Peptides against a protein of PDB entry 5JXT. Designs and how they scored, part 17

Target 1, 319 residues: chain A of PDB entry 5JXT
Amino acid sequence: SLLPKKEINVYIGMSEMQVKWYQKILEKDIDAVNGAGGKRESKTRLLNIVMQLRKCCNHPYLFEGAEPGPPYTTDEHLIYNAGKMVVLDKLLKRIQKQGSRVLIFSQMSRLLDILEDYCVFRGYKYCRIDGSTAHEDRIAAIDEYNKPGSDKFIFLLTTRAGGLGINLTTADIVILYDSDWNPQADLQAMDRAHRIGQTKQVVVYRFVTDNAIEEKVLERAAQKLRLDQLVIQQGRAQVAAKAAANKDELLSMIQHGAEKVFQTKGAFGTMAEKGSQLDDDDIDAILQAGETRTKELNARYEKLGIDDLQKFTSESAYE

## One batch from the design tools (peptide; aimed at target 1 E67 T74 L78 I114)

Design b1_p12_4_s2 (made by RFdiffusion4, then SolubleMPNN; from b1_p12_4 with T2R T3L K12R)
Fold by OpenDDE base, seed 1:
Structure b1_p12_4_s2 (fold): chain B 319 residues (1-319), chain A 12 residues (1-12)
Amino acid sequence: as target 1 above (319 residues)
Amino acid sequence: SRLRKSYAERWR
């Protein structure tokens, strides 16, 4: 029998460099961020801000001119300049010691480019698939990863390319480095490891930048997932979950945590206290806090009806 | 400043 998967949201503070770049993104479009554009503000402009903020949450080096240099090196700065990389680095070391193998999913192929450099820097053997990978190379990568006694520890995948029906049951850990707006895309990614042929407990770690736009992306995805479940259960096919956020929803998402980001001169949370010096106890604390917040998030949406789930509630914990 | 490229792009 296939064991149920365990899903944990891992809430991660921004590095100092991420805070600086997040501030810079907001400042560049401050009139739009403050809602001063009113009805004249284009939805496209807000979507562009959302995309830049999500890039910042993933890694500052996704921006031109962000990487320090010359000289340009692959070194510890690749890790400590992104909160998600600091947590990933410690978590992968633990996963490897446990004799597990890991799938890492991202929405951004450019993030996979950074993760390749990281894998080489740490000496992690890996496979990669994205939307540009040829069909033959994709088959070869899957077969190399799945072969008995494979020395490949990590599989790097874009969520959509990795979601296409492949079997990766030779991995038992899934890391969602970022979230899709469509929760079904992330579920399809998890189902690469969580399917017939899996012999281990699958654990899914979903990375979420704390006090940033990614919390609202996660909430919206959770809301949509619950709505989709209720629509299926009630046979109400006509309740199309509004696929696209409206302008007010996008603005609320952009504004979430923005004030605290502007007031911050350094890193956030555990990144401010320890940065790259995270130990095993710090990781355990982050995972425990994440498990608690994951249960709270799920419990919030389980009580809501279809009509409530169709409304974007801007109720941030800071209102 | 050069964005990081995939290894597949570096060997082409």
Scores: peptide ipSAE 0.454, ipTM 0.903, DockQ to the pose 0.099
OpenDDE base, seeds 2, 3, 4, 5: peptide ipSAE 0.185, 0.157, 0.337, 0.306; ipTM 0.805, 0.781, 0.875, 0.862

Design b1_p12_4_s3 (made by RFdiffusion4, then SolubleMPNN; from b1_p12_4 with T2R T3Q)
Fold by OpenDDE base, seed 5:
Structure b1_p12_4_s3 (fold): chain B 319 residues (1-319), chain A 12 residues (1-12)
Amino acid sequence: as target 1 above (319 residues)
Amino acid sequence: SRQRKSYAERWK
């Protein structure tokens, strides 16, 4: 029988470089961030800010001029300049030692380029699929990963390209490096490992930058997922979940953690305390805290009805 | 470390 998947949100602090670039993104559009643009502020501008902040949460080298050099090199700076990479680097060592195999999903093909360079740097054998991968190359990559005795440890996928009905049950660990705005896309990604033919407990690690935009992306995704579940259960087909955030929701998401980011000198949270010197006990503490916060997040939305879930309540998270 | 193109140069 297929075991139920275990899902853990992994809350990760920003590196010093991420904080600097996060500040720079907010400062560039400070009038929009403060809501001073009023009725003239376009939803498109707010969506662009959200996308830049999400890029920053993934890796600062997604911005021109963030990468140290020339000379440009693949080295430890690729890891320590992004909180998610620091945690990923420690987590992958543990996962490999356990004899597990890993799917890593992202929304950003350019992040997969960084992850490829990282895999080569660490000596991890990998496969890759994104939206530009030809059909024949996709089949070849899947077959190479799934073959008996495959030496491929990691599969790098864009969430949408990896969601297309493929079987990757030869992996038992799923890392969502970032989240889709549609929680169903993330579920479809998880279901590549968590399906008929899986023989192991599937564990899903969802990386979430703490005190940043990604917490609000996660909350919104959890809210939408619960709403979708209740609509299906109640047969209320007419409750079109408001697919797109409004301007006020986007502004609230952008403002979340912004004050703390501006006040912060250096890195955030565990990244400030230990940075790249995270040990196995630190990873255990991060995973345990993540498991607790995941249960609390789910419990908040499980108590809400359809009418409550249709309202973006920043406040209902604290009652 | 191996010298390479920057990500910015790679993505132009």
Scores: peptide ipSAE 0.709, ipTM 0.965, DockQ to the pose 0.622
OpenDDE base, seeds 1, 2, 3, 4: peptide ipSAE 0.706, 0.148, 0.181, 0.708; ipTM 0.964, 0.782, 0.808, 0.964; seed 2 fails the geometry check

Design b1_p12_4_s4 (made by RFdiffusion4, then SolubleMPNN; from b1_p12_4 with T3L)
Fold by OpenDDE base, seed 4:
Structure b1_p12_4_s4 (fold): chain B 319 residues (1-319), chain A 12 residues (1-12)
Amino acid sequence: as target 1 above (319 residues)
Amino acid sequence: STLRKSYAERWK
């Protein structure tokens, strides 16, 4: 029988470079961040800020002028300048030692470019699929990954491209490097490994930048998922929270952790204490803390009824 | 280490 998947949110501090760029993003639009634009602030502007903050949470090299150089190199700086890369680097080493194979999902094809360079740098054999991958190349990559005795350890996928009906049950680990705004896209990604034909316990690691926009993205996604489940269970199909975040929700998400980010000199959390020198015990602590926070997050939303879940997702029907 | 173009140059 297929074992239930284990899902763990992995809460990761920003690197010093990420903090710097996160500050810079907020400062650039400080009036919008402070809500000073009021009714005149465009939803598009707030969405752009959210997107830049999410890019920062993924990797600072997604911004022009963040990468050290010239000369430009693939080296350890690719890892230590992004908290998620530091954790990924240690986690992949553990996963490989366990004889597991891993799917890594992101929303950002440019992040997959960084991850390719990282894979080459670490000597990890990989496959890649994104939204630009031709159908033939996609099939070839899947077949190369799934073949008996495949030497491909990692599959790099954009979440939406990887979600399209493919079978990757030859992997047992799923890393969501970032989250989709639609929790169903992430579920569909997980279901590439967690499907009939899987023989191992599927473990899903969801990377979440701590004290940043991504916590609110996660909370909103969890809320939406719970609401969708309750709506299906109660047969109330009309209540499906299709609503895009309103301006106030976006503003609240942008403001989350912003003050602490402005006050921070250097990195956050374990990244401040250990930097890139995380050991196996540090990873175990991060995973254990993540498992606890995951249970707490789930328990928070499991207790909420449809009406409570809607208060945060409610379309004001009158705008 | 491998010398390369910057990501900014690669993504132009």
Scores: peptide ipSAE 0.681, ipTM 0.963, DockQ to the pose 0.661
OpenDDE base, seeds 1, 2, 3, 5: peptide ipSAE 0.672, 0.489, 0.679, 0.679; ipTM 0.962, 0.926, 0.962, 0.963

Design b1_p12_5 (made by RFdiffusion4)
Pose (drawn by RFdiffusion4):
Structure b1_p12_5 (pose): chain A 317 residues (1-241, 244-319), chain P 12 residues (1-12)
Amino acid sequence: SLLPKKEINVYIGMSEMQVKWYQKILEKDIDAVNGAGGKRESKTRLLNIVMQLRKCCNHPYLFEGAEPGPPYTTDEHLIYNAGKMVVLDKLLKRIQKQGSRVLIFSQMSRLLDILEDYCVFRGYKYCRIDGSTAHEDRIAAIDEYNKPGSDKFIFLLTTRAGGLGINLTTADIVILYDSDWNPQADLQAMDRAHRIGQTKQVVVYRFVTDNAIEEKVLERAAQKLRLDQLVIQQGRAQVAAAANKDELLSMIQHGAEKVFQTKGAFGTMAEKGSQLDDDDIDAILQAGETRTKELNARYEKLGIDDLQKFTSESAYE
Amino acid sequence: SIPGGVEEKRRE
């Protein structure tokens, strides 16, 4: 029995420093922010703003010249200058206290570099797979974290790095520091720990910058995830739109017994006998329209799970 | 505090 994973959006604010940088990004190209300029502009200008705001929502130190002036030290400012780091510090502290281990995913390798300095600062044992990591390296990195009684606690990965099917069930908590544009990428990262061999409840925390660009980014991915489900659930429809033996058999046998019983004429003919007054015609049209309504209202309301013929139906016996 | 910050490391 594999427990369904718990996915929680943790909505996070921004530090005073992030607001300064967030405002500068929006100011440096305020024209494009207000939707100025021609409609012919290429997508490049706006996408550059998206990248900067994404970096800013992650950590201000991703911008050069942002860290407090030289010389550079690795201290508490690494935590309190990014809202996500403040939430993560207490979250990681609480995770270790309850005997849990955690996989931390990110889109940007430069952010895992910042998380490296944090792990060393707090004394956390950790592993990293980067996507810019050799094959033999990440094999050892997987094994080191999966070793029984492992010294490690945190596993730093990029959402795409490892490839398909790698197993990290020796962890039961997943933290998505930032989200991906396609939902299958984040969903695959969660299934590093949420797969066969996982014994404990998998909990996934997704850091989202509330009232900023990442909240809006998230709604789109949630929509695209919903669209994918509808396509996959309806993937049986085109194969259904020939005729089975039973379908052909049912068409022929339908009402055949009543035909054999009949010596004279059938229904509409036996009761009225090829002569029809106005009243008889009116009853035929009223009974038909009623049947027509009930038939259409029954089938136009159905779903794929009702129309889909099982392959075992072809096993006529 | 640990010397050698993130920006210093990137300049190297």

Design b1_p12_5_s1 (made by RFdiffusion4, then SolubleMPNN; from b1_p12_5, 6 letters changed)
Fold by OpenDDE base, seed 4:
Structure b1_p12_5_s1 (fold): chain B 319 residues (1-319), chain A 12 residues (1-12)
Amino acid sequence: as target 1 above (319 residues)
Amino acid sequence: PLPGGFEERRKL
């Protein structure tokens, strides 16, 4: 029988470089961040800020002039300059040692390019699929990954391209490096490993940058997922989940953690304390804290009715 | 270290 998947949000502090770039993104549009644009502020501008902040949470090298150089090199700086890479690097060593195989999903094909450089640098054999991958190459990559005795440890996928009905049950670990705005896209990604033919316990690690926009992306996704479940259960097919964030929702998401980011000199959380020198105990602590916060997050939304779940307020999740 | 960084790939 298929075991229930274990889902853990992994809350990760920003590196010093991420903090600097996060500050720079906010400062560039400070009037919009402060809500000074009022009704005149375009939803498009706020969406652009959100997208830049999400890029920063993924990796600062998604920005021009973030990578140290010239000369440019692939080295340890690729890892320590992004909190998610630090955790990923330690987690992958553990996963490999356990004899597991891993799917890594992202919304950003350019992040998969960074992850390719990382895989090459660490000597991890991988497959890749994104939205630009030809159908034949997609089949070939899936077959190469799934073949008996495949030496491919990692499969790199864009969440939506990887969500398209494929079987990857030869992996038992799923890393969501970032989250989709639609929680169903992430569920569909998990279901590539968590389906008939899986023989192992599937574990899903969802990376979430702590004290940043990604916490609000996660909260919104969890809220939407619970709303979708309640709508199905109550037969209220007319209750469309708010498909798109309004301006005030976007502004509140942008403002989340912004003050603390501006006040921060250096890295956040465990990244400030240990930097890239995480040990096995640090990873266990991060995973355990993540499991606790995941349960708390789910429990907050499980208590809410449909009417409460339609309100995107930071406050309604704390009552 | 490997020669070439992501910055060079990002420009492609």
Scores: peptide ipSAE 0.549, ipTM 0.953, DockQ to the pose 0.570
OpenDDE base, seeds 1, 2, 3, 5: peptide ipSAE 0.426, 0.382, 0.409, 0.391; ipTM 0.920, 0.910, 0.917, 0.912

Design b1_p12_5_s2 (made by RFdiffusion4, then SolubleMPNN; from b1_p12_5, 5 letters changed)
Fold by OpenDDE base, seed 4:
Structure b1_p12_5_s2 (fold): chain B 319 residues (1-319), chain A 12 residues (1-12)
Amino acid sequence: as target 1 above (319 residues)
Amino acid sequence: AIPGGFEERLRR
């Protein structure tokens, strides 16, 4: 029988470089961030800020001139300059040691390019699929990954391209490096490993940058997922989940953690304390804290009715 | 270290 998947949000502090770039993104559009644009502020501008902040949460090298050099190299700086990479690097060692195989999903093909460089640097054998991958190459990559005795440890996928009905039950670990705005896209990604033919406990690690925009992306996704579930259960098919964030919602998301980011001179959380030198106990602590916060997050939304879940207010999740 | 950075590879 298929075991229930275990889902854990992994809350990760920004590196010092991420903090600097996060500040720079906010400062560039400070009037919009402060809500000074009022009714004149375009939704498009706010969406662009959100997208830049999400890039920063993923990796600062997604910005031109962020990579150290010349000379340009692939080295440890690729890891320590992004909190998610630090955690990923330690987690992958553990995953490999336990004889697991891993799917890594992202919304960003350019992040997969960074992850390819990382895989090459660490000597991890991988497959890749994104939205540009030809159908034949996609089949070949899936077959190469799924073959008996495959030496491919990692499968790199864009969430939506990986969500398209494929079977990857030869992996038992799923890392969502970032989250889709639609929680169903992430569920579909998980279901590549968590389906008939899986023989192991599937564990899903969702990376979430702490004190940043990604917490609000996660909250919004959790809210939407619960709303979708309640709508199905109550037969209220007319209750369309708010598909698109309004300006005020986007602004509130951008503002989340911004003040603390501006006040921060270094890295956040465990990244400030240990940087890239996480040990096994640090990873266990991060995972345990993540499991607790995941339960708390879910419990907040499980208590809410449809009417409450239609309100995107930070406050309604704390009542 | 591997010669060539991420950004440099994207420009190729």
Scores: peptide ipSAE 0.363, ipTM 0.901, DockQ to the pose 0.621
OpenDDE base, seeds 1, 2, 3, 5: peptide ipSAE 0.348, 0.391, 0.337, 0.318; ipTM 0.900, 0.911, 0.898, 0.890; seed 2 fails the geometry check

Design b1_p12_5_s3 (made by RFdiffusion4, then SolubleMPNN; from b1_p12_5, 5 letters changed)
Fold by OpenDDE base, seed 4:
Structure b1_p12_5_s3 (fold): chain B 319 residues (1-319), chain A 12 residues (1-12)
Amino acid sequence: as target 1 above (319 residues)
Amino acid sequence: ALPGGFEERRRA
């Protein structure tokens, strides 16, 4: 029988470079961040800020002039300049040592480019699929990854490209490097490994930048998922989950952690304390804390009714 | 270190 998947949110502090770029993004649009634009503020402007903040949470090198150089190199700086890469680098070593194989999903094809450079730098054998990958090349990549005795440890996928019904049950670990706005897209990604033919327990690690916009992306996704479940359960098909955030929701998401980011001179959390020198105990602590926070997050939304789940208020998470 | 960084790929 297929074992239930274990899902763990992995809360990760920003690197010093991420903090600097996060500040810069907020400062560039400070009037919008402070809500000074009022009703005249463009939803498009807020969406652009959200997208830049999400890029920053993924990797600062997604911005021009973030990478050190010239000369440009692929080296340890690719890892230590992004909190998610620091955790990923340690986690992948553990996963490999356990004889597991891993799917890494992102919303951003350019992040997969960084992850390719990382894989080459670390000597990890990988496959890649994104939205631009031709159908034949997708089949070839899947077949190469799923081949008995495949040397391919990692599969790099964009979440939506990986969601297309493919079978990757030869992997037992799923890393969601970032989250989709639609929790169903992430579930579909997990279901590439968590399906008939899987022989291991699937473990899903969802990376979440702590004290940043990604916490609100996660909360919104969890809220939507619970709402979708209750709507199905209650037969209330008319309760359209508001798929698109309104301006106030976007503003609230942008403002989340912004003050603390502005006050921060270095890295956040474990990234400030340990930087790139995370050991196995640090990873275990991060995973354990993540498991606790995941249970707490789920428990918050499990108690809410449909009417409560339709209100995206920062306050409804604290009642 | 490997020669070439992500910045070169980002510009492509």
Scores: peptide ipSAE 0.557, ipTM 0.955, DockQ to the pose 0.575
OpenDDE base, seeds 1, 2, 3, 5: peptide ipSAE 0.433, 0.457, 0.446, 0.424; ipTM 0.922, 0.929, 0.926, 0.919

Design b1_p12_5_s4 (made by RFdiffusion4, then SolubleMPNN; from b1_p12_5, 6 letters changed)
Fold by OpenDDE base, seed 4:
Structure b1_p12_5_s4 (fold): chain B 319 residues (1-319), chain A 12 residues (1-12)
Amino acid sequence: as target 1 above (319 residues)
Amino acid sequence: PLPGGFEERQRL
């Protein structure tokens, strides 16, 4: 029988470089971040800020001139300059040691390019699929990954491309490097490993940058997922989940953690304390804290009714 | 270290 998947949000501090770039993104549009644009502020501008902040949470090298050089090299700086890469690097060593195989999903094909560089640098054998991958190459990559005795440890996928009905039950670990705005896209990604033919316990690690926009992306996704579940259960097919964030929602998401980011000199959390030198105990602590916060997050939304779940207020999740 | 950075490879 298929075991229930275990889902853990992994809350990760920003590196020093991520903090610096996060500050720069906010400063560039400080009037919009402070809500000074009022009704005149375009939703498009706020969406652009959100997208830049999400890029920063993924990796600072997604910005031109962020990579250290010249000379330009692929080295440990690719890892220590992004909190998610630091955790990923340690987690992948553990995953490999336990004889697991891993799917890594992202919204950003350019992040998969960074992950390819990382895989080459670490000597991890991988497959890749994104939205530009030809149908034949997609089949070939899936077959190469799924073949008996495949030496491919990692499958790199964009969440949307990887969500398209494929079977990857030869992996038992799923890493969501970032989150989709639609929680169903992430569920569909998980279901590539968590389906008929899986013989192992599927574990899903969802990376979430702590004290940043990604916490609000996660909260919004969890809220939407619970709303969708309640709508189905109550037969209220007319209750459309708010498909798109309004300006005030976007502004509140941008403002989340911004003050603390501006006040921060250096990295956040475990990244400030240990940097890239995480040990096995640090990873266990991060995973345990993540499991606790995941339960707390789910418990907050499980208590809410449909009417409460339609309110995107930070306050309604704390009542 | 490997020669070449991420940003350089993105220009190819």
Scores: peptide ipSAE 0.390, ipTM 0.898, DockQ to the pose 0.600
OpenDDE base, seeds 1, 2, 3, 5: peptide ipSAE 0.368, 0.357, 0.370, 0.368; ipTM 0.890, 0.888, 0.892, 0.891

Design b1_p12_6 (made by RFdiffusion4)
Pose (drawn by RFdiffusion4):
Structure b1_p12_6 (pose): chain A 317 residues (1-241, 244-319), chain P 12 residues (1-12)
Amino acid sequence: SLLPKKEINVYIGMSEMQVKWYQKILEKDIDAVNGAGGKRESKTRLLNIVMQLRKCCNHPYLFEGAEPGPPYTTDEHLIYNAGKMVVLDKLLKRIQKQGSRVLIFSQMSRLLDILEDYCVFRGYKYCRIDGSTAHEDRIAAIDEYNKPGSDKFIFLLTTRAGGLGINLTTADIVILYDSDWNPQADLQAMDRAHRIGQTKQVVVYRFVTDNAIEEKVLERAAQKLRLDQLVIQQGRAQVAAAANKDELLSMIQHGAEKVFQTKGAFGTMAEKGSQLDDDDIDAILQAGETRTKELNARYEKLGIDDLQKFTSESAYE
Amino acid sequence: SETRPSYAERWK
């Protein structure tokens, strides 16, 4: 029995420093922010703003010249200058206290570099797979974290790095520092720990910058994830739109017994006998429209799970 | 505290 994973959006604010940088990004190209300029502009200008705001929502030290002036130290400012780091510090502390281990995913390798300095600062044992990591390296990194009684606690990965089917069930908590544009990428990262061999409840925390660009980014991915489900659930429809033996057999046998029983005429003919007054015609049209309504209202309301014929139906016996 | 290069220098 594999427990369904718990996915939780953790909505996070921004530090005072992030606001300064967030405003500068928006100011440096306020024209494009207010939707100015021609409609012919290429997508490049707006997408550059998206990248900067994404970096800013992650950590201000991703911008050069942002960390406090030289010389550079690695201290508490690495935590308190990014809202996500403040939430993560207490979250990781609480995770270790309850005997849990955690996979931390990110889109940006330069952010895992910042998380490296954090792990060394707090004394956390950790592993990293980067996507810019050789094959034999990440095999050892997987094994090190999966070793029984492992020294490690945190596993730093990029959402895409490892490839398909790698197993990290020796962890039961997943933290998505930032989200991906396609939902299958984040969903695959969660299934590093949420797969066969996982014994404990998998909990996934997704850091989202509330009232900023990442909240809006998230709604779109949630929509694209909902669209994918509808396509996959309806993937049986085109193969259903020939005729089975039973379908052909049912068409022929329908009402055949009543035909054999009949010596004279059938229904509409036996009761009225090829002569029809106005009242008889009116009853035929009223009974038909009623049947037509009930038939259409029954089938136009159905779903794929009702129309889909099982392959075992072809096993006529 | 120990000092170090900046993140911009380190990523080069």

Design b1_p12_6_s1 (made by RFdiffusion4, then SolubleMPNN; from b1_p12_6 with S1L K12R)
Fold by OpenDDE base, seed 3:
Structure b1_p12_6_s1 (fold): chain B 319 residues (1-319), chain A 12 residues (1-12)
Amino acid sequence: as target 1 above (319 residues)
Amino acid sequence: LETRPSYAERWR
């Protein structure tokens, strides 16, 4: 029988560079961030801020002028300037030592470009598929990854491209480097490894930037997933979960952790204490804390009814 | 270390 997948949210502090760029994004649109635009604030403007903040949570080099240089080089700075890369770098070493194989999903093809350079830099053999990958090249990449005795350790995928019904049961670890707004897209990605033919315990690590917009993206996705489950169970097909956040929801998401980000001098959390020098104990602590917070998050939404789940509970950005 | 184009240059 297929073992249930283990899902762990991995809460990761921003690097110093990420904090600086996160502040810069908020400051650029400070009137919108403070809600000063009121009813006149465009939903498009708020969505743009959300998109920039999510880019920052992934990697600061997604912004022009963030990469150190010229000269531009692939080196340790590619890792230590992004909290997710620091954790990924340590986690991949552990996973490889365990004889596991990894699917890494992102919403951002440009992040996959950074991850390719990282894989080459660390000597990790990989395959890649995104939305631009030709059908024939996609088949070839899947076959190369899945072949018996494949030396490919990592498969890099965009979440939506990887969701297209492919079988990747030769991997047992899934890393969601970022989350989709639609929890079904992430589930479809996980189901590439967690499918008939899997012989190992599938473990899913969902990277979440701590004290940032990604926590609210995750909460919204969890809320939507629970709502979808309850609607199916109750046969109330008519309650289409409103797919798009309203302006107030987007504003609340943008404001989440913003004050603490402005007050922060340097990096956040474990990134401030250890930087790139995370050891195995630090990773274990991050994973254990993540497992606890994951259980708490799930338990919060399991107690809510359909009517409660249809309302975005704006926890105040200050609570 | 081998010099390369920046990510910004690659994505133009």
Scores: peptide ipSAE 0.727, ipTM 0.971, DockQ to the pose 0.659
OpenDDE base, seeds 1, 2, 4, 5: peptide ipSAE 0.717, 0.711, 0.726, 0.726; ipTM 0.969, 0.969, 0.971, 0.970

